# Designs tried in a protein design run: peptides against a protein of PDB entry 8PQO. Part 218

Target 1, 252 residues: chain A of PDB entry 8PQO
Amino acid sequence: VLLKEYRVILPVSVDEYQVGQLYSVAEASKNETGGGEGVEVLVNEPYEKDGEKGQYTHKIYHLQSKVPTFVRMLAPEGALNIHEKAWNAYPYCRTVITNEYMKEDFLIKIETWHKPDLGTQENVHKLEPEAWKHVEAVYIDIADRSQVLSKDYKAEEDPAKFKSIKTGRGPLGPNWKQELVNQKDCPYMCAYKLVTVKFKWWGLQNKVENFIHKQERRLFTNFHRQLFCWLDKWVDLTMDDIRRMEEETKRQ

## One batch from the design tools (peptide; made by RFdiffusion4, then SolubleMPNN)

Design b1_p28_7_s1 (from b1_p28_7, 18 letters changed)
Fold by OpenDDE base, seed 3:
Structure b1_p28_7_s1 (fold): chain B 252 residues (1-252), chain A 28 residues (1-28)
Amino acid sequence: as target 1 above (252 residues)
Amino acid sequence: MPLPESYLRDLGLFIVALLLAARAKLLA
């Protein structure tokens, strides 16, 4: 088992982020080849449990069309089916990713708290002390180009180049986080993403767990760079606007 | 958050590679 807490600081408010996240998710999905091809939504319903109230989703990602033919032919039954269960109770979210073939031998859990701070809180997920001492805190700087793979880099999604016309935020210089403290008119938040990766196959545990963390970090970095650089597209939208957009997309 | 195609493709390829590696390891 390998645990890391990724802390993503953004020059947006917690309330703004809710809109920006939903917009960016929808936009990123549209930009992907095939869009929602291979995605099966099994459940999408409200839930209420232990005082937590939100939206529960269960999706299956069928990867058969996403991999080369020879890979599909070699894959055991269920190996290319990924299950995603998500509990969205913003500002808290939990996602669990499993695989049909690997069953209990493979788990990715992502628990996120969105807080109006600069990533200074310790153990926001309230782990036991013994567990918390094994968690590595990893800060993601969306302005740091060195954290982005060259194949992922796009100039139009570079926070160090982007300037928001509507808000005046950006570009983000090397010391943007420190400068943010002195800018009382600019909101900020941190997404605390506790990622738990479990892989139980002997001899491959560390390799797989580290690989998954590398992929998650890459995903978080790219997504939040996009979210910030798309600020002018979503900052004036309301949650009602987002809901209308989602309904319109479902009808297409 | 959704899982982008690039992520899914990489994950799928990795899963198959792991399975093949595991089988090879069992035979070795």
Scores: peptide ipSAE 0.220, ipTM 0.788, DockQ to the pose 0.524
Fold by OpenDDE base, seed 5:
Structure b1_p28_7_s1 (fold): chain B 252 residues (1-252), chain A 28 residues (1-28)
Amino acid sequence: as target 1 above (252 residues)
Amino acid sequence: MPLPESYLRDLGLFIVALLLAARAKLLA
């Protein structure tokens, strides 16, 4: 088991982020070839548990059409079916990813708290002390070009170059986080993403767990760079606007 | 948060690679 807490600091408010996240997810999905293809929604319903109210979703990602034919032919039954269970109770979110073939031998859990701070809270997910001491805190700097793979880099999605016309935020220089403290008019937040990766196959555990963490970090980095650089596209939208957009997308 | 397609493709390929590697190790 390998746990890391990724802390993504953004020059947006927690309330703004809710809109921006939903917009950016929708936009990113549209930009991908075959977006939504192979996704089966089993459950999508409200839930209430221990005072937590939100939306529960259970999706199956069928990857058969996403991989080459020879890979599909070699894959055991169920190996290309990924289950995603998500509890969305913003500002809290939990996602559990499993695989039909690997069953209990494979698990990715992502728990996120969105807080109006600069990533200074320790153990925001309230782990036991013994567990928390083994968690590595990883800060993701969306302005740091060195954290982005060359193949992922786009100038139009570079926070170090982007300037928001509507808000005046950006570009984010090397010391943008420190400078943000002095900018009382600029909101900020941190997404605390506790990622738990479990892979039980002997001899491959550490390699696989580290690989998955690298992929998660890459995903978080690219996503939040996009979110920020798309600020002018979503900052004036309301949650009602987002809901209407989602409904319109479902009808297409 | 929904998973992007690129992530899913990479994950799928990785899973298959792991399975193949595991089988090879078991047979060896």
Scores: peptide ipSAE 0.212, ipTM 0.783, DockQ to the pose 0.626
Fold by OpenDDE base, seed 1:
Structure b1_p28_7_s1 (fold): chain B 252 residues (1-252), chain A 28 residues (1-28)
Amino acid sequence: as target 1 above (252 residues)
Amino acid sequence: MPLPESYLRDLGLFIVALLLAARAKLLA
């Protein structure tokens, strides 16, 4: 088991982020080839557990049409079915990713707290002290180009170049996080993303767990760069607007 | 947070590759 807490600082408020996240997820999905195809929604219902109230979703991603034919032919039954269980109680969210074939041998858990701070809270997920000692805190700087792979880099998604016309935020210079403390008019937040990766196959545990963490970090970095650079597209939207957009998309 | 399909596709390919590699190692 390998645990890392990714801290993503953004020059947006916790309330703004809720809209921006939903918009950016929808936009990213539309831009992908064959977006939305092969997704089966098993459950979508409200839940209440231990004082936590939110929306529970269980989705299956059927990847048979998304991989080459030879991979599909060699894949064991269930190997290309990815289960995503999500508990969305914003500002808290938990996502559990599993695979039908690997069952308990494979787990990705992502638990996120969105806080109106600069990533200064320790053990926000309230782990046991012994467990917390083994968690690496990883700061993601969305303005740092060196954290982005060349193949992922797009100038229009570079926070160091982007300036929001509607809010005046950006571009983000090298010391943007330190400067936020002195900018009373600019809201800020941190997404504390505790990622737990478990792979039980002997001899491959460390390699696989580290690989998954690298992919998660890459995903979080690119996603939040997009979220910020798309600020002018979503900042004027309300949660009701987002809900209407989602309903319209479901009808198509 | 919903994951992009591209990420899930990469994850799926990785899982299959691991399974194939593991089987090959067990058979060798």
Scores: peptide ipSAE 0.221, ipTM 0.785, DockQ to the pose 0.711
Fold by OpenDDE base, seed 2:
Structure b1_p28_7_s1 (fold): chain B 252 residues (1-252), chain A 28 residues (1-28)
Amino acid sequence: as target 1 above (252 residues)
Amino acid sequence: MPLPESYLRDLGLFIVALLLAARAKLLA
């Protein structure tokens, strides 16, 4: 088991982030070929659990059409079916990713708290002390190009170059976080993403767990760079606007 | 946060590669 808490600081408010996240997810999905193809929504319903109220979703990602034919032919039954269970109670979110073939031998859990701070809270997920001491805190700086793979880099998604016309935010220089503290008019938030990766196959545990964490970090980095650079596209949208957009997309 | 298709594809490929590698080790 490998635990890391990724802290992503953004010059947006918690309320803004909710809109931006939903918009950016939708936009990113549109940019991918065959977006939504192979996705089966099993459950989408409200839930109440332990005082938490939100929306529960269970999706299956069927990857058979997304991999080369030889991979599909060699893959064990269920190996290309990824289950995503999500509990969305913004500003809290939990996602659990499993695989039909690996069953209990494979788990990715992502628990996120969105807080109006600069990533300074310790143990925001309230883990037991013994567990918390084994969690590595990893700060993601969306302006740091060195953390972005060359193949992922796009100039139009570079926070160090982007300037929001609507808000005046950006570009984000090397010391943008320190400068942000002195800017009373600019909101900020931190997404605390506790990622738990479990892989039980002996000899491969560390390799797989570290690989998954690298992928998660890459995902979080790229996504939030996009989210910020698309600020002018979503900052004036309301949650109702997003809901309408989602409903319209479902009808198509 | 919904998973991007590219992420899922990479994950799927990795899973299959891992399974094949593990199988090869068992056969060796």
Scores: peptide ipSAE 0.215, ipTM 0.786, DockQ to the pose 0.668

Design b1_p28_7_s2 (from b1_p28_7, 18 letters changed)
Fold by OpenDDE base, seed 4:
Structure b1_p28_7_s2 (fold): chain B 252 residues (1-252), chain A 28 residues (1-28)
Amino acid sequence: as target 1 above (252 residues)
Amino acid sequence: MPLPESYLESLGKFLVDLLLEQRKKLLE
């Protein structure tokens, strides 16, 4: 098991982020191929548990059409089915990814707290001390180009170049986080993303777990760079606007 | 936060490739 807590600091408020996240997810999805092909929604319902209220979703990603024929033919039963269970109780979110074939041998859990701070809280997810001491805190700086793979880099999604016309935020220089503290009118938040990766195959645990973490980090980095650089597109939207957009998209 | 389909797809492909490689090793 490998745990890392990715802390993504953004010059947006927690409330703004809720809108921005939903918008950015939707926008990013438009750029994806497949158009939801192979995605089965098993459950999408409100939930309430242990004082946590939100929306629970259970999706199955059927990857049969996404792999070569020979892979599909050789793949064990259930190997191409990825289950995503998500509990969205913003500002808290939890996502659990499993595979039908691997069962308990594979788990990705992503737990996110969105806090109005600069990533200074320790153990925001309230892990046991013994577990917490093994968690690596990883700070993602959305303005740091060195954290972005060359193949992922887009100038229009570079926070170091972007300036929000609507808010005046950006561009984010090398010391933007330090400067942000002195900008009383600029909100900020941190997404604390605790990622638990479990891969129980002897000899491959570390390799696979580290690989998955690298992919997660890459995802978080790119996503939040986009989120910030798309600020002018979503900052004036309300949650109701987002809901309407989602409904409109669903009808298309 | 929903995960991008492309990410899940790539993850799935990686896992499947790994599974296939391991199966081959077990058969050897």
Scores: peptide ipSAE 0.314, ipTM 0.827, DockQ to the pose 0.749
Fold by OpenDDE base, seed 3:
Structure b1_p28_7_s2 (fold): chain B 252 residues (1-252), chain A 28 residues (1-28)
Amino acid sequence: as target 1 above (252 residues)
Amino acid sequence: MPLPESYLESLGKFLVDLLLEQRKKLLE
């Protein structure tokens, strides 16, 4: 098991982020090949547990059509089915990814708290002390180009170059986080993403767990760079606007 | 916070490739 807490600082408010996240997810999905092919939504309903209220979703990603025929023929039963269970109770969110074939031997859990701070809170997810001492805190700086793979880099998604016309935020210089403290008119938040990766196959644990963490970090980095650089596209939208857009997208 | 389909696809392919590789090693 490998645990890391990724802390992403953003020059937006917690309330703004809710809109921006949904917009950016929708926008990113439009740019993907194949659309929603192979995605089965099993459950999409409100939930209430221990005072937590939100939306629960259970999706199955069927990858049979996404792999070559010979792979499909040789793959064990259930190996090409990935389950995603998500509990969205913003500002808290939890996502659990499992595979039918691997069962308890494979788990990716992403738990996120969105807080109006600069990533200074320790153990925001309230882990037991023994567990928390094994968590590596990883800060993602969306303005740091060195954290972005060359193949992922796009100038139009570079926070160090972007200037928001509507809000005046950006571009983000090397010391933008420190300077933000003195800008009372600019909101800020941190997304605390606790990622738990479990892969219980002898000899492959470290390789797979580290690989998955690298992919998660890459995903978080690119996503939040996009989110910020798309600020002018979503900052004036309401949650109702987002809901309407999602409904329209479903009809297409 | 849904994860991108492309990410899940790549993850799935990685896992399947790993499984197939391990299977081949067992046969050799």
Scores: peptide ipSAE 0.299, ipTM 0.821, DockQ to the pose 0.772
Fold by OpenDDE base, seed 2:
Structure b1_p28_7_s2 (fold): chain B 252 residues (1-252), chain A 28 residues (1-28)
Amino acid sequence: as target 1 above (252 residues)
Amino acid sequence: MPLPESYLESLGKFLVDLLLEQRKKLLE
């Protein structure tokens, strides 16, 4: 098992982030080839558990059409089906990713708290001390180009170059986080993303776990760079606007 | 919030591909 807590600081409020996240997810999905093909939504319903209220979703990603024919032919039954269970109770979110074939031998869990701070809280997910001491805290700086793969880099998605016309935020210089403290009129938040990866197959545990974390970090980095650079596109939207957009998309 | 489907697809594809490749190597 490999645990890391990724802390992503953004010059947006927790409330703004909720809108921006939903917008950015939708926008990113539109930009991808194939759209929603291969995605099956099994459950999408409200839930209540231990005082936590939110939306529960269960999706299956069928990868059969997304992989080469030889892979599909060689893959065991269920190996190309990825299950995503998500509990969305913003500002808290939990996602569990499993695979039908690997069963208990494969788990990705992502638990996120969105807090109005600069990533200074320790053990925000309230792990036991013994577990917490094994968690590596990883700070993602969306303005740091060195954290971005060259193939992922886009100038229009560079927070170090972007300036929001609507809010005046940006560009984010090397010391933007420190300067943010002195900007009383600029909100900020941190997404604390605790990622738990378990892969139990002998000989592949460390390789797979590290690979998954690498992909998660890459995802978080690119996504939040986009989220910030798309600020002018979503900052004036409300949650009602987002809901309306989602409904309109479903009708298409 | 749910992860982008493109990411999940890529992750799943890579993971399965990796496992299949490793399995092939073990059989060689």
Scores: peptide ipSAE 0.254, ipTM 0.812, DockQ to the pose 0.717
Fold by OpenDDE base, seed 1:
Structure b1_p28_7_s2 (fold): chain B 252 residues (1-252), chain A 28 residues (1-28)
Amino acid sequence: as target 1 above (252 residues)
Amino acid sequence: MPLPESYLESLGKFLVDLLLEQRKKLLE
């Protein structure tokens, strides 16, 4: 088991982020070839549990069309079906990713708290002390180009170059986080993303768990760079606007 | 957040590679 807490600091408010996240998800889906191809939504319903109220979703990602033919031919039954169960109770979210073939031998859990701070809170997910001491805190700097793979880099999605016309935020210089404290008119938040990766095949735990964390970090980095650089596109949107975009994406 | 295609492709291939590797080890 490998636990890391990724802390993503953004020059947006917690309330703004809710809209921006939904927009960026919808926009990213539209930009991908095939849209929602290979995604099956099994459940989408409200839930209430232990005082937590939100939306529960269960999706299956069918990866058969996402891998080379020879891989598909060699894959055991269920190996290319990924299940994603998500509990969305913003500002808290929980996602559990499993695989049909590996069953209990493979688990990715992502728990996120969105807080109006600069990522300075310790143990926001309230883990037991013994568990918390084994969690590595990893700060993601969306303005740091060195954290972005060359193949992922786009100048139009570079926070160090972007300037928001509507809000005046950006570009983000090398010390933007430290300078943010003194900018009274600029809101800020941190997404505390606790990622738990469990892989139970003996001798392969470290390889798999480290690989998954690298992919998660890559995902978080690219997504939030986009979210910030798309600020002018979503900052004035309503929830109804977001719902329309989501429906449009589903039709693709 | 939904998983992007690049993530799913890399994950899918990696998982299958692991399965094949595991099978080879079991046969040895």
Scores: peptide ipSAE 0.268, ipTM 0.823, DockQ to the pose 0.537

Design b1_p28_7_s3 (from b1_p28_7, 19 letters changed)
Fold by OpenDDE base, seed 3:
Parts: structure tokens; C-alpha cells; sequence
Structure b1_p28_7_s3 (fold): chain B 252 residues (1-252), chain A 28 residues (1-28)
């Protein structure tokens, strides 16, 4: 088992982030070749449990079309089917990712709290003290180009170059987080993303667990760089605007 | 958060690599 808490600081409010996240998810999906090919939505419904209210989704990612033919031929049945179950009760979210073939031997859990701070809270997910001792805190700096793979880098998605016309936020320099403390008019928040990776196959635990964390970090970094650089596209949108956009996308 | 195509491709390739690695370990 390998646990890391990724802390992503952004120069947006918790309320703004809710809109920006939904917009960025929709936009990223549109920009991908194939437009959701291989994604099956089994469930998308509201839920209420233990006082928590939100939206529950169950998706299956069929990876057969995403890998070469020879790889697909070597994969046993179910090995290339990934299940994603998500409970979205913003500002809290939980996602569980599993594989049909590996069953209980493979688990990715992502639990996120969105807080109006600079990533200074300890144990925001209220883990037991013994469990918290094993959690590595990892800060993601969206302005740090060295954290971005060369193949993922796009100049139009570089927070160190982007300046928002509508809000005046950016570009983000090397000390942008420290400067936020002195800028009373600029909101900020932190997404605390606790990632738990469990893999039980002997001799392969470290390889799998480290790979998954590397991929999650990459995903979080790229997504939030996009979210910030698209600020002018979504900052004036309301939740009702987002809902309309989602409905229009479902009709296409 | 959506899983982008690049992420899914890398994950799919990796899963097969792990399966092949497991088979190699079991034969060893």
C-alpha cells in the first residue's frame, strides 16, 4: 500500500473551482480524439448517504481500442476494463478505480477536499494517527515547468505565461504562492487529494504503486494547468450554464 | 476528473506488462 496526499494550490476560490472543474472536464473530453470512445456510463444518479448528498457515477473504460492489436491479443478477458466509481459531493469527492481481471488485488482510491487555504492543513481527511504517519504530502506547483513532461507541455497551457484578461490573475512567477498572501483581492484554494494505491501481487507492488502515483500526479498537474489557463472561458459561467453545456454535449 | 486518452493508453500498456511480468515470475 502506498499513500500520498497531493496538494494543488490554485489562485481561484472554492466556489469558482466548482465551475472551472466541470468546464475543464467537458472541454478536455471534447479535445480528445474519439470523443469518449470506449467509455460506458453505467450509472449517473443523485445519492444521499450518511448525511452526504451528491452525484454518483459508475463508468467503465474499455481500453481495447487504446492499445495495439498485439497487446489486446495478449490481454485476458477483463484485463483492459477499468471501473471508475465516483461520489461527487463538492467540496468533497471520492473516486474508486478497479480492474475486472485483478478484482480485489488492485485498488486506486482518490479522496479530495477543496479548502480555502494554501495547503497548510494536516490530516484534512481525518486518518488514524498511525495511518497518517505513512502519508507523504506532495505539493504540486502548476507554475513549475519542471514538473511537466515535455510531451505534455503546451505553451497555451503554461500558467507562467498566461494572464487572465477578465480577472487580472497571472502570470504565475516562481514565488506566486507567497505573493498570494499579500494580494487581498485574489482568492486561493487547495485541493487535498489523498491517493491510496493497493496492489497485492508479490514482487510487483512497488512497480505498480509507484507507476500509478506517477500517472496520478501527471494527471493532476496537467488538468489544473489547463483549468487555470482556461480561466477566462469559465469564470463568468454559472452552474446553470454548465448544466446546459452538459446537456447539449449529451445530445451530440 | 476524466481519464485522458494518453493516460488510458499508458495504463493499458502497463497493465499488460504487469500481467506478463507476473507470468514470468510464476514460471521462475
Amino acid sequence: as target 1 above (252 residues)
Amino acid sequence: MPLPESYLKDLGLFLVDILLAQEALLKA
Scores: peptide ipSAE 0.396, ipTM 0.882, DockQ to the pose 0.468
Fold by OpenDDE base, seed 2:
Structure b1_p28_7_s3 (fold): chain B 252 residues (1-252), chain A 28 residues (1-28)
Amino acid sequence: as target 1 above (252 residues)
Amino acid sequence: MPLPESYLKDLGLFLVDILLAQEALLKA
């Protein structure tokens, strides 16, 4: 088991982020080749459990079409089916990713709290002390180009170059987080993303767990760079606007 | 948060690699 808490600081409010996240998800979906091919939505319904109220989704990602034929032929049944179960009760979210073939031997859990701070809270997910001592805190700086793979880099998605016309936020310099504290009119938040990776196959645990964390970090970095650089596109949107966009995305 | 296609492709390829690695370990 490998646990890391990724802390993503953004110059947006918790309330703004909710809109931005949904917009960015919808926008990213539109930009994906194949228009959601291989994605099966099994469940999409509201839930209420232990005082937590939100939206529950169960999706299956069928990866057969995403890999070469010769690779697919080597994969046993269910090996290329990924299940994503998500409980979205913003500002809290939980996602569980599993594989049909590996069953209990493979688990990715992502638990996120969105807080109006600069990533200074310890153990926001309230883990037991013994578990918390094994969690590595990893800060993602969306302005730090060195954290972005060259193949993922886009100038139009570079927070160090972007300036929001609507809000005046950006560009984000090397000390943007420190400067943010002095900007009374600029809100900020941190997404605390606790990622738990469990892989039980002997001899492959470290390889798999490290790979998954690397991919998750990459995903979080790119997504939040986009979210910030798309600020002018979503900052004035309402939740109703977002719902319309989601419906339009489903139709395409 | 939806998984990007690039992420899914990488994951799919990796999963197969792990399966092959497992088979190799079991045969050793």
Scores: peptide ipSAE 0.389, ipTM 0.881, DockQ to the pose 0.520
Fold by OpenDDE base, seed 4:
Structure b1_p28_7_s3 (fold): chain B 252 residues (1-252), chain A 28 residues (1-28)
Amino acid sequence: as target 1 above (252 residues)
Amino acid sequence: MPLPESYLKDLGLFLVDILLAQEALLKA
C-alpha cells in the first residue's frame, strides 16, 4: 500500500473551483480524441450515506480502443476494463478505481477535500495516526514547469505565463504562493487529494504503486494548470451554465 | 475528475505490462 496526499494550491475560492473543475472536465472531454469513446456510465444517481449527500457515478472505462491491437491480444478478459466509482459531494469527493481482472488485488482510491487554505492542514482526511504516519504529503505547484512533463507542456496552459483579464490573477511567479498571502483580495484554496494505491501481486507491488502515483500526480498537475489558465472562460459561469455545457458535450 | 485519454492509454499499456510481468514471475 502506498499513500500520498497531493496538495494542490490554487488562487481560486472553493466555490469558484467547483465551477472551474466542472468546466475543465467538460472542456477536456471535448478536446479528447474520440470524445469519451469507451466510457460506459452504469450509474449516475444521487446518494445519501452517513449524512453525506451527493452524486454517485459508476463508470467503466473500456481501454481496448486505447491500446494497440497486439496489446489487446495479450490482455485477458476484463484486464482493460477499469471501473470508476465516484461519490461527489463537493467539497468532498471520493473515487475508487478497480480493474475487473485484478479484482481486489488492485485498488486506487482518491479522496479529495477542497479547503479554503494554503495546504496547511494535517490529516484532513482523518486517518488513524498509524496510517497517517505513512502518508507522504506532496505539494503540486501549478506554476512549477519542472513538475510538468515536456510532452504535456503547453504554453497556453502555463500558469507562469497566463494572466486572467477578468480577475487580474496571474501570472504565477516563483513565489506566487507567498505573495498570495499578501493579496487579501485574491481567494485561494487547496485540494487535498489523498491517493491510496493498493496492489497485491508479489514482486510488482512497488512498480505498480509508484506508477499509479506518478500518473495521478501527472493528472492532477495538468488538470489544475488547465483549470487556472482557463479561468477567464469559467469564472463568470454559473452552475446552470456548466450543466448546460455538460449536456451539450454529452450530445456530441 | 474524468480520466483523460492520455491517462487511460498509459494505464492500459501499463496494466498489460504488469500482466506480462506477472506471468514471467510465475513462470520463473
Scores: peptide ipSAE 0.394, ipTM 0.880, DockQ to the pose 0.514
Fold by OpenDDE base, seed 5:
Structure b1_p28_7_s3 (fold): chain B 252 residues (1-252), chain A 28 residues (1-28)
Amino acid sequence: as target 1 above (252 residues)
Amino acid sequence: MPLPESYLKDLGLFLVDILLAQEALLKA
């Protein structure tokens, strides 16, 4: 088991982020090749449990079309089917990713709290002390070019170059987080993303667990760079606007 | 967050790689 808590600091409020996240998810999905091809939505419904209210989704990602034919031929039944269960109760979210073939031997859990701070809270997910001491805190700096793979880099999605016309935020220089503390008029938040990776196959645990964490970090970095650089596109939208956009997308 | 295309491709390839590696380990 390998646990890391990724802390993504953003110059947006928790309330703004809710809109921005949903917009960016929708936009990113449109930009992807196939536009959601290979994604099966099994469940999408509201839930209420233990005072937590939100939206529950169960998706299957069929990866057969995402790999070369010869690779697909080597994959046993279910190996290229990934299940994603998500409980979205913003500002809290939990996602569980499993594989049909590996079953209980493979688990990715992502639990996120969105807090109006600069990533200074310890153990926001309330782990037992013994578990918490094994969690590495990893700060993602969306302005740091060195954290972005060359193949992922886009100048229009570079927070170090972007200036929001509507809000005046950006560009984010090397010391933007320190400067943010002194900028009283600029909201900020941190997404605390606790990622738990469990892989049980002997001899491959470290390889798999480290790979998954690298992928998650990459995902979080790119997504939040986009979210920030798209600020002018979504900052004036309301949740009702987002809901209308989602409904319109469902009709296509 | 939805899983992007690049992520899914890398994950798919990796999963098969792990399966092959596991088979090799079990035969050793």
Scores: peptide ipSAE 0.385, ipTM 0.879, DockQ to the pose 0.483

